# Designs tried in a protein design run: peptides against a protein of PDB entry 3V4L. Part 4

Target 1, 386 residues: chain A of PDB entry 3V4L
Amino acid sequence: GQPLAKDKVALLIGNMSYWEHPKLKAPLVDVYELTNLLRQLDFKVVSLLDLTEYEMCNAVDEFLLLLDKGVYGLLYYAGHGYENFGNSFMVPVDAPNPYRSENCLCVQNILKLMQEKETGLNVFLLDMCRKRNDYDDTIPILDALKVTANIVFGYATCQGAEAFEIQHSGLANGIFMKFLKDRLLEDKKITVLLDEVAEDMGKCHLTKGRQALEIRSSLSEKRALTDPVQGAPCSAEALVRNLQWAKAHELPESMCLKFQCGVHIQLGFAAEFSNVMIIYTSIVHKPPEIIMCDAYVTDFPLDLDIDPKHANKGTPEETGSYLVSKDLPKHCLYTRLSSLQKLKEHLIFTVCLSYQYSGLEDTVEEKQEVNVGKPLIAKLDMHRGL

## One batch from the design tools (peptide; made by RFdiffusion4, then SolubleMPNN)

Design b1_p8_3_s3 (from b1_p8_3, 7 letters changed)
Fold by OpenDDE base, seed 2:
Order: sequence, then structure tokens, then C-alpha cells
Structure b1_p8_3_s3 (fold): chain B 386 residues (1-386), chain A 8 residues (1-8)
Amino acid sequence: as target 1 above (386 residues)
Amino acid sequence: MTAIEIED
């Protein structure tokens, strides 16, 4: 019969805004596009940008909690990385220069933990460099992996080579994602799909002789990303997993704020990623006696590191939100919260209304505090390990 | 990843 997945879960990490390393651009687009494709494949997708070592560890731990017997697990990583002695290391944004294995996440350690969950399929898509790090002399003594015959690695590049992004003036995919996205929805064995992606990438003149896809697989079964999820969650564990994932993707409800002056503000929320949310505000009603009226959001939790200079923008693009701007209401003020994983408490902020009456020179202010609870990934309490 | 500048 056709293989069935008990469930399908993906963790996508895109690291770009490195502290001590060159900044990247492609991971933004790559994680976003891959998220949308994997959702069409009935994956439960957690998508995270710009994680520290601690945040990456917690994201992996939460991902492993969603894994169980016969679940398909997919890990995608786009960022800096290296390979020592056949071990792949994902580099967090806070990694020192030079970084070592102690500052990085070992993919083979994650694979070991996935094998302990008795997963139905383990897919790793690693869009990182595979050069040796000569500053890391650590030889990881990895425990012997179980013979599960269900492992697939898609490396964006060969061993000892680099994975590339194209620096264009605009948003562009990395080379791997550029070709992967065109094939990802095909009903093919995952190793056959990746082989076709390798052939397509091999036609790219820009990366010819510099980057080539490498497939490493122990997959003995005809498993595809298109494999149907085994029907309605018949187990208590499947229901719990569905509820946990749903909680991590719950947006605050849109609300209408009413001020004493009779101004009404619509406050809305949109997810760009599991840790990135756009807040938007619009004036939906203004009394005619009010000639000037501005609404802005302020007083965010300090843990979010929100620069007021980047808040309350007239376009989503001015906040750095280029991907979801088409789905947002027009004529709002926009604020991008890019670090929801840092939120320890409820998201409480102030909506401030500044307005002027006809014939009065003095500006009047009204404020309302808004508590939206823990949005998106902030519900997972990624900080509970301290 | 490493950035490639395409010399146009």
C-alpha cells in the first residue's frame, strides 16, 4: 500500500542577522516559500528566523516533542554552517568568531533524538556551507545511529564546498531553494525528487563547478513528502500534538479600540513567521470635529528589543516585511515584532491616540493598554529551561 | 551560505 505518515512536522530555521559573521538575505525568502509549500503538503510547520544558540536548542526540543512513532520529521536550515568529520553544524546568530562545536547545533545529534522518537521519515535539508572549520578541533564522539532506513539528507552543496546565495538588489532565493521549490510538491519518493533538483541545479551556470546538491540516504521505502497523513487524530497523543502546534500558531484576534473622543481604531495581527508578527493599526472612525488624528503603538516589552524608529511605519516594507505585505490591509501603520521567541511574559503594549479638535491648538492624547497574551511561538515558553 | 556577487 502507499505509505502513510502518522503526522508531518517541519522545523524551518533561517539565520541571517549574525552578530559576528556576514549577514545573509536568502534565508528570509527560503524559509517563507518553503513554509508555504510544506503547508500545502499538510506539514505542521514551525518557521523561525534569527535564533541564538539557546533559542535554536529550544526550537529543536519543541520540534522533538511534536515527533512520535511514524511521524514524518523535516528539519530545514538556512544560514552559516560547517562540516567536521561528517558532522554538520548549524551556526546560531550569536555564535562567536571563530565559532566552535560548543557554540553550534550538531545535526547528527538531532537525528539521534529523532530516531529515539521512532519517526517514520527523517528529512534534513541543509542550506549551509560544508567547509571544514579549522578553528574547531573537537571530534564529536557521536553514539552509533540506529539502523532505521528512513533518513534523507539533502545538502545544498558538496562536502568541503560552499552553499551560495545571489546578492541581487532585491529578495532572492538561495540556489538550493530556487530549484527545490519547483519540485517540492511532486508525488515522488523524496530521494528521486532531490535527484531531479540536483539535475536542475546542475544546469545553473552561476554555480556550475562551485555548488552541487548532495543526497545522502538510507531510505529503503518509497516515502514522499506528499504521503497522506493517517486519518483523523485517533489517538490522544495526536490530538495533543495538534493542539500544541495550533497554540504555537495562534494569532491574537483583531480588535476595535474605542477612545473617549469617539475615535475608533482597528488593531490587527498577521504572522510572517512563527516568531515574526506584524501589528497594524487603522483609524476606522473619526468624529468630524477632530481635524488631526494619529494612532501609534508603543511601550512594548523590553525583551522584544523594539526600536521605536522602526515602529509605526506607513508601509509593511518600511518595517522589513516584504513577503506578507500583499495580504495586509492598506493604509495602516505597521510594526514588525521579529523576536517573539524572546517574549517571557504576555505581549502588553500601548495604543496611543494623538488628536486635535477644530479650533484648539493643543494636541490631546488618549492611551489604551492592550494585552494580547502570548502570540505564536511565545506560547511554547522556549525560555522554560532556565 | 556565502554571498556571490554576480558581476553584471
Scores: peptide ipSAE 0.240, ipTM 0.850, DockQ to the pose 0.749
Fold by OpenDDE base, seed 1:
Structure b1_p8_3_s3 (fold): chain B 386 residues (1-386), chain A 8 residues (1-8)
Amino acid sequence: as target 1 above (386 residues)
Amino acid sequence: MTAIEIED
């Protein structure tokens, strides 16, 4: 019979805003497009941008809690990375220069933990460089992997080589995602799909002789990303998984704020990623005696590190949101919260209405505090200390 | 990843 997945879960990490390393651009687009494709494949997707070492560890731990017997697990990483002795290291945004294995996440350690969950399929898509790090002489003593015959690695590049992004004017995919996205929905064995992606990448003149896809697989069964999820959640673990995923993707409800002057503000929320939310404000009612009014959001929790210079913009693009702008209402003020993983408490902020009456020179201000609880990934208490 | 600048 056709293989069934008990469930399908994906963690996508895109690191681009490095502190001590060159900034990247492709991870933003690659994580967003891959998220939308995997959702069409009935994956439960957690998508995270710009994680520290601690935040990456917590994201992996939360992902491992979603894995169980017969579940398909997919890990995608786009960012800086290296490979020493056949071990792949993902570099967090806070990694020092030079970085070492102690500052990075070892993919083979994650694989070991996934094998302990008795997963139905383990897919790793690693869009990172595979050059040796000569500043890291650590030989990781990895425990022997189990023979599970269900592992697939898609490396964006061959051993000792770089994975590339195209820095052109605008948003562009990394080379790997550019070709992967065109085939990802095909009903093919995952290793056959990746082999076709490798042939397509091989035709790219820009990366010819510099980047080649490497497939490493022990997959003995005909498993595809298109394999249907087993119907109703039949286990307590499947119900918990569904609830945990739903919590990580719950947006605050849109609010209508009423000010004493009679102005009404619509406050809305949109998800760009699991840790990135856009707040938007619009004036929905204004008394005729009020000639001008604007609604600003301010007084965010300090843990979010919101620069007021990037808040309350006339376009989503001015906030750094280029991907979801078409799905947002027009004629708002927009604020992008890019670090929801740092939020320990409820998201409390102030809506400040500045307005002017006809025939008065002075502006008047009214303020309302808004509590929207824990939005998106902030519902996963990733900060509950080990 | 590493950036490739494409010269126009």
Scores: peptide ipSAE 0.281, ipTM 0.862, DockQ to the pose 0.832
Fold by OpenDDE base, seed 5:
Structure b1_p8_3_s3 (fold): chain B 386 residues (1-386), chain A 8 residues (1-8)
Amino acid sequence: as target 1 above (386 residues)
Amino acid sequence: MTAIEIED
């Protein structure tokens, strides 16, 4: 018969806005496109951008809570990274220059923890460089891995090589994701699918002799990303897993705010990623005596580091939101909250209505406080211990 | 990842 997954869970991390290292662009597009493809494959997907070391550790811990016997686990990482002595290190956005193993997440440590969960399949897709870090002389003493015969690594590049992104004026994929996305939905054994991606990447003139996909597998069974989820009545563990995943994906409900002047505002919310939300405001009713009015959002929690210069934009693109802009309402003011993992409290903010009456020179302001609770990933309390 | 500039 076709193999069954007990469930399918994916963690996708894209680091691009490094503090002490060159900024990247491809992780934004690559995480977004891979999220949409894995959702079509019935994966429970958590998608996170620009994580610190502490936030990456907590994201991995929350991912490991979703893993259980016979569950398919997929970890994707796009960012800076290195490989020392066959150990792969993912570099957080707050990593110092130079970074060391103590500032980074070891993928083989994550694999050890996944093997303790008795997973049905472990897939790692590592879109990072595999060069040696000469500033890190540490030899990690890793515990011996179990013989589980269910592991697949897709490395975007070979050992000692770089993984590349194409910097154009627009949004572009990394080289690995450019070819992976065209095949990811195919009903093939995951190692066969990755071999076909390697052959397609090998035809790319831009990276020929500079980047080559490496596949490392112990997978003894025919397992595919297309394998159906077992439709048995939800065990207590499956119910808990579904609830934990649902917490990371719950948006605030859209609100209609009514001001004393008789203006009505629609306040709406959209998810770009599990830690990135767009707030949008629109005027849905205006009295005829009011000639101009705008609805601004302000007074955000300090933990979110919201620069007012980047808030209340006339387009989603002016906020840095290029991927979901087609799915947003038009003629709003837009604000992008890119760091929801930092939110310690409820998301409380002010909606400020600025308006002018016909025949008065002075602008009038009315304010309403809005509490939307903990949106998306903020429900997981990824800041616990800071 | 590392950036590649494509020469136009």
Scores: peptide ipSAE 0.272, ipTM 0.861, DockQ to the pose 0.798
Fold by OpenDDE base, seed 4:
Structure b1_p8_3_s3 (fold): chain B 386 residues (1-386), chain A 8 residues (1-8)
Amino acid sequence: as target 1 above (386 residues)
Amino acid sequence: MTAIEIED
């Protein structure tokens, strides 16, 4: 019969805004496009940008809680990384220079933990460099992996090589995602799909002799990312998994705020990623005696590190939101919250209405506090140390 | 990842 997944879960991490390392651009686009494709494949996708070591560990732990017997697990990582002694290390944004294994997440350790969940398929897509880190002399003694015959690694590059992004003036994919995205929806065994991606990448003149896809697999069955989910979520575990995923993707409801002056503001929310939300304000009603009127968001929780200079922009693009801008309403003020994983408490902020009456020189302000609870990934409370 | 500057 056709293989069936008990469920399908993906964690996508894109690290770009490194503190002590060169900044990247491609992980933004790559995580976004891969999220949309995996959602079309009925994956439960958690998509996270710019994670610290602690936040990456917690994201992996929460991902492992969504895994169970016969579940398909996919981990994608785009960022800096290295490979020592056949162990792949994902570099967090707060990693020191030079980084070491103690500052990084070992992919083979994650694989061990996925094998303990008795998963139906384990897919790792690693869009990182695989150069040796000569500053890390640690030989990780990894415990022997179980023989599960359900493992696929797609490395964006070969051992000892770099994975590249193209620096153009615009948004562009990394080289791996550029070719992966064109085939990802194909109903093929995942190793066959990746082999076709490797052939397509091999035709790229830019990366010829510099980057080549490596496939490492132990996959005894014909499993595809297109494999249907088995049945209704009738098990208690499947219901819990669905609820946990839904909790991590629930946006705040859109609000209509009414001010004493008679101005009505629509406050809306959009998800760019599981940890990135756009807040937008629009004036939906204005009395005719009010000539100028703007609705600013302010007084965000300090844990979010929101610079007011980047808040309340006239376009989504001015916030750094280039991908979801087409789906957002026009003629708003936009604010991008890019670090929702840092939120310990409820998202409470102020909507400040600034307005001017016809024939008065002075601006008037009215303020309303808004509590939207814990949006998106902030509901998982990733900052609670286990 | 490593950035490739394509010199135009």
Scores: peptide ipSAE 0.237, ipTM 0.845, DockQ to the pose 0.777

Design b1_p8_3_s4 (from b1_p8_3, 6 letters changed)
Fold by OpenDDE base, seed 1:
Structure b1_p8_3_s4 (fold): chain B 386 residues (1-386), chain A 8 residues (1-8)
Amino acid sequence: as target 1 above (386 residues)
Amino acid sequence: MTAIEVEE
């Protein structure tokens, strides 16, 4: 019969805003497009941008809690990375220069933990460089992997080579995602799909002789990303998994704020990623005696590190949101919260209405505090004490 | 990843 997945879960990490290393651009687009494709494949997707070492560890631990017997697990990483002695290291945004294995996440350690969950399929898509790090002489003593015959690695590049992105004037995919996205929905064995992606990448003149896809697989069965999920959640663990995923993707409800002057503000929320939310404000009612009014959001929790210079923009693009702008209402003020994983408490902020009456020179201000609880990934208490 | 600058 056709293989069934008990469930399908994906963790996508895109690191681009490095502190001590060159900034990247492709991880933003690659994580977003891959998220939308995997959702069409009935994956439960957690998508995270710009994680520290601690935040990456917590994201992996939360992902491992979603894995169980017969579940398909997919890990995608786009960012800086290296490979020493056949071990792949993902570099967090806070990694020092030079970085070492102690500052990075070892993919083979994650694989070991996934094998302990008795998963139905383990897919790693590693969009990172595979050059040796000569500043890291650590030979990781990895425990022997189990023979599970269900592992697939898609490396964006061959051993000792770089994975590339194209920096044009606009948004562009990394080379791997550019070709992967065109085939990802095909009903093929995952290793056959990746082999076709490798042939397509081989035609790319920009990376010819510099980047080649490498497939490492022990997959003995005909498993595909298109394999249907087993129908009703038949286990308590499947119900918990569904609830945990739903919590990590729950947006605050849109609010209508009423000010004493009679102005009404619509406050809305949109998810760009699991840790990135856009707040938007619009004036939905204004008394005729009020000639001008604007609604600003301010007084965010300090843990979010919100620069007021990037808040309350006339376009989503001015906040750094280029992907979801078409799905947002027009004629708002927009604020992008890019670090929801840092939020320990409820998201409390102030909506400040500045307005002017006809025939008064002075502006008047009214303020309302808004509590929207824990949005998106902030519902996963990733900070609950190790 | 590493950036390739493509000259326009």
Scores: peptide ipSAE 0.291, ipTM 0.855, DockQ to the pose 0.847
Fold by OpenDDE base, seed 4:
Structure b1_p8_3_s4 (fold): chain B 386 residues (1-386), chain A 8 residues (1-8)
Amino acid sequence: as target 1 above (386 residues)
Amino acid sequence: MTAIEVEE
């Protein structure tokens, strides 16, 4: 019969805004496009940008809680990384220079933990460099992996090589995602799909002799990312998994705020990623005696590190939101919250209405506090140390 | 990842 997944879960991490390392651009686009494709494949996708070591560990732990017997698990990582002694290390944004294994997440350790969940398929897509780190002399003694015959690694590059992004003035994919995205929806065994991606990448003149896809697999069955989910979520575990995923993707409801002056503001929310939300304000009603009127958001929780200079922009693009801007309402003020994983408490902020009456020189302000609870990934409370 | 500067 056709293989069936008990469920399908993906964690996508894109690290770009490194503190002590060169900044990247492609992980933004790569995580976004891969999220949309995996959602079309009925994956439950958690998509996270710019994670610290602690936040990456917690994201992996929460991902492992969504895994169970016969579940398909996919981990995608785009960022800096290295490979020592056949162990792949994902570099967090807060990693020191030079970084070491103690500052990084070992992919083979994650694989061990996925094997303990008795998963139906384990897919790792590693869009990182695989150069040796000569500053890390640690030889990780990894425990022997179980023989599960359900493992696929797609490395964006071969051992000892770099994975590249094209530095253009615009948004562009990394080289791996550029070719992966064109085939990801194909109903093929995942190793066959990745082999076709390897052939397509091999035609790229820019990376010829510099980057090549490596496939490492122990996959005894014909499993595809297109494999249907088995039945209704009738098990208690499947219901819990669905609820946990839904909790991590629930946006605040859109609000209509009414001010004493008679101005009505629509406050809306959009998800760019599981940890990135756009807040937008629009004036939906204005009395004719009010000539100028703007609705600013302010007084965000300090844990979010929101610079007011980057808040309340006239376009989504001015916030750094280039991908979802077309799906947002026009003629708003936009604010991008890019670090929702840092939120310990409820998202409470102020909507400040600034307005001017016809024939008065002075601006008037009215303020309303808004509590939207814990949006998106902030509901998982990733900051609670286990 | 490493950035490739494409000389325009």
Scores: peptide ipSAE 0.256, ipTM 0.842, DockQ to the pose 0.797
Fold by OpenDDE base, seed 2:
Structure b1_p8_3_s4 (fold): chain B 386 residues (1-386), chain A 8 residues (1-8)
Amino acid sequence: as target 1 above (386 residues)
Amino acid sequence: MTAIEVEE
């Protein structure tokens, strides 16, 4: 019969805004596009940008909690990385220069933990460099992997080579994602799909002789990313997993704020990623006696590190939100919260209304505090380990 | 990843 997945879960990490390393651009687009494709494949997707070591560890731990017997697990990583002695290391944004294995996440350790969950399929898509790090002399003594015959690695590049992004003036995919996205929805064995992606990438003149896709697989069965999820969650564990994932993707409800002056503000929320949310505000009603009226959001939790200079923008693009701007209401003020994983408490902020009456020179202010609870990934309490 | 500047 056709293989069935008990469930399908993906963790996508895109690291770009490195502290001590060159900044990247492609991971933004790559994680976003891959998220949308995997959702069409009935994956439960957690998509995270710009994680520290601690945040990456917690994201992996939460991902492992969603894994169980016969579940398909997919890990995608786009960022800096290296390979020592056949061990792949994902580099967090806070990694020192030079970084070592102690500052990084070992993919083979994650694979070991996935094998302990008795997963139905383990897919790793690693869009990182595979050069040796000569500053890391650590030889990881990895425990012997179980013979599960269900492992697939898609490396964006060969061992000892680099994975590339193209610096265009605009948003562009990394080379791997550029070709992967065109094939990802095909009903093919995952190793056959990746082989076709390798052939397509091999035609790219820009990376010819510099980057080539490498497939490492122990997959003995005809498993595809298109494999149907086994029907309605018949187990209590499947229901719990579905509820946990749903909680991590719950947006605050849109609300209408009413001020004493009779101004009404619509406050809305949109997810760009599991840890990135756009807040938008619009004046939906203004009394005619009010000649000037501005609404802005302020007083965010300090843990979010929101620069007021980047808040309350006239376009989503001015906040750094280029991907979801088409789905947002027009004529709002926009604020991008890019670090929801840092939120320890409820998201409480102030909506401030500044207005002027006809014939009065003095500006009047009204404020309302808004508590939206823990949005998106902030519900997972990624900080509970301290 | 490593950035490639493509001279347009």
Scores: peptide ipSAE 0.255, ipTM 0.844, DockQ to the pose 0.794
Fold by OpenDDE base, seed 3:
Structure b1_p8_3_s4 (fold): chain B 386 residues (1-386), chain A 8 residues (1-8)
Amino acid sequence: as target 1 above (386 residues)
Amino acid sequence: MTAIEVEE
C-alpha cells in the first residue's frame, strides 16, 4: 500500500530584503507558489518572508513543535546561504557583512532536531548558494545523525556553486522553483520527482554549467509528497498540532464600520503569507450630501514599522502585493503589513474617514479605533523566548 | 541566490 503520513507540515522561508547584502526578488514568488502547491498536497504550511536571525530561530522552533512520529516535515528556504564543510547555512535578513555561522541557521542542526521527533519523512529544499564562506572558519561539530533512512535534500545547486534567480522587469521564479513547481504535484517518490526536476533544470540554457540540482537522499521507502494524511486526528498531539496551525492562519473577520456622518466602510483582511496581511477599506455607503470620502488606516503598532507613505494605496501592487491582487476586491485603499512576526500586542489601528460635504470647502475627519487581535503568525507569540 | 539579469 502507499505509505501514510501521520500529518504533513511545511515551513517555507523566503529572505529577500537583506540589510547588508544584495536584495533578492524570486523568494517572494517561490514561497507563494510553493505554499499553494503544498496546500493542494494537504500540507500545513507556514510561509514567512524576510526573517531576522531571531525570527528564523523562532519559526524553526514552532515548526519543530508541529513535528511528531510519522509526520512529514518539509523545510524550504529561498535566500542567501553558504555551505562550509558539508553544512548548509541559511542567512537571515539582519546578518552582518560578512556573515558567520553564529549569525546563520545551520540546516543540519534542524535535521538533528527533526530526527528527534521520529518524523516519517524529512525534506529539505534549499534554494540558496552553496559557495564556501571564506570569512567563516568555524567547523560545526555536529553530533552523529541517527540512521533514520527518511532524509531528502534537494539543493537548488551543486556544492561550491550558486543558485540563481532571473531578474526580469516582472515577477519571476528562481531557477529551482521554476522547474520544481511543474512536477511537485506528481504522485512519485520524492527522489524520483527531484531527479526529473534535475533533468528539466539541466535543459535550461541560462544556468547550464552554472547551476545543477543536487539530490542527497537516505530515503529507503517509497514516500511521496502526495502520500495521504492518516485519517481524523485521533491523538491529543494531532489536535494540538491542528490548533497551532489554525491559529497561525486565522484572519480577522471583515468589519462594517459606521461613521456619524452616515458613511459605512467595509474593512477586510487578506493573507499573502503567514506574516504578511493586506488590509483593505472600501466605502460601501455614502450619503448623497457627501461629495468625497476616503477611509485611511493609520496609527499602527510601532513594532510593525509601517511607513505611512506605503499605506492606503489605490492598488494592491502599489503596496508591493502582486500575488493576491486578483483575489482582492477592487476600488479599495490597500495597506500591506509585511512583518506580522514582529507584533507583540494586539493589532490596534485607527480607521480615519476624511470627507467633504457639498458646499463646504473644509474636510471633516471622523476616527474609529479597531482591535483585530493577533492576526496570522502573530498568534504564535514567536517573541515569548526572550 | 544570485541574480541573473536577462536582457529582454
Scores: peptide ipSAE 0.286, ipTM 0.851, DockQ to the pose 0.871

